# Ledger of designs, part 64: peptides against a protein of PDB entry 5OK6

Target 1, 215 residues: chain A of PDB entry 5OK6
Amino acid sequence: ELPGLDSQWRQIENGESGRERPLRAGESWFLVEKHWYKQWEAYVQGGDQDSSTFPGCINNATLFQDEINWRLKEGLVEGEDYVLLPAAAWHYLVSWYGLEHGQPPIERKVIELPNIQKVEVYPVELLLVRHNDLGKSHTVQFSHTDSIGLVLRTARERFLVEPQEDTRLWAKNSEGSLDRLYDTHITVLDAALETGQLIIMETRKKDGTWPSAQL

## One batch from the design tools (peptide; aimed at target 1 N173 S177 Y182 Q214)

Design b2_p30_8_s4 (made by RFdiffusion4, then SolubleMPNN; from b2_p30_8, 11 letters changed)
Fold by OpenDDE base, seed 5:
Structure b2_p30_8_s4 (fold): chain B 215 residues (1-215), chain A 30 residues (1-30)
Amino acid sequence: as target 1 above (215 residues)
Amino acid sequence: DAGVEELKAQGAKLHPPRNPEAREKYLADE
């Protein structure tokens, strides 16, 4: 049964557990399509449960670029295209109205940036490749707060690199040249890595030489 | 309940975005 309209509004819009709650690093937030959310607001503000303003099931279809990988469209704007809700508020709405069949929730994490918290709506998608097989990429998502060390470990895992093999990363820049990622302690943000960027994992040869040293 | 009406009155203003960048844009467009 749906709770009372005023109760719904208070559960979703409050500053403690609702939309207005402080952002905290590591917490999950969810995207809700803006038109649905506006329809819900109109419904609960109208005070009539039998109103024609009933929003129906949550449907975020317009936020997705594809229904295979469930990737977000690029360039979505908070407040224009979607609303961000904390996990508790999202779960309330889903329990009350349902989510469109087969559609996954759009879960995102709060990240800690220098002096700010942000819901990371667009994590960085990197194209991981091996230096000897540039045609086989693994697309992997990383937070802007993830270290280059994590990117390297992830690349090693995806390519089944043995623990005794030495590896290093190169990023292909906008000019088409390769920049070596020397510092593995800096973040993806600090390294200015972008979605769709090619990251090349170089594996050291058994003779102790690097493949790139012969170019 | 006066608290719900005050919250509704605050909510009647376009809810500011939660993310700083989007919030700044929102405030600039008002």
Scores: peptide ipSAE 0.403, ipTM 0.757, DockQ to the pose 0.010
OpenDDE base, seeds 1, 2, 3, 4: peptide ipSAE 0.393, 0.376, 0.380, 0.362; ipTM 0.750, 0.745, 0.744, 0.744

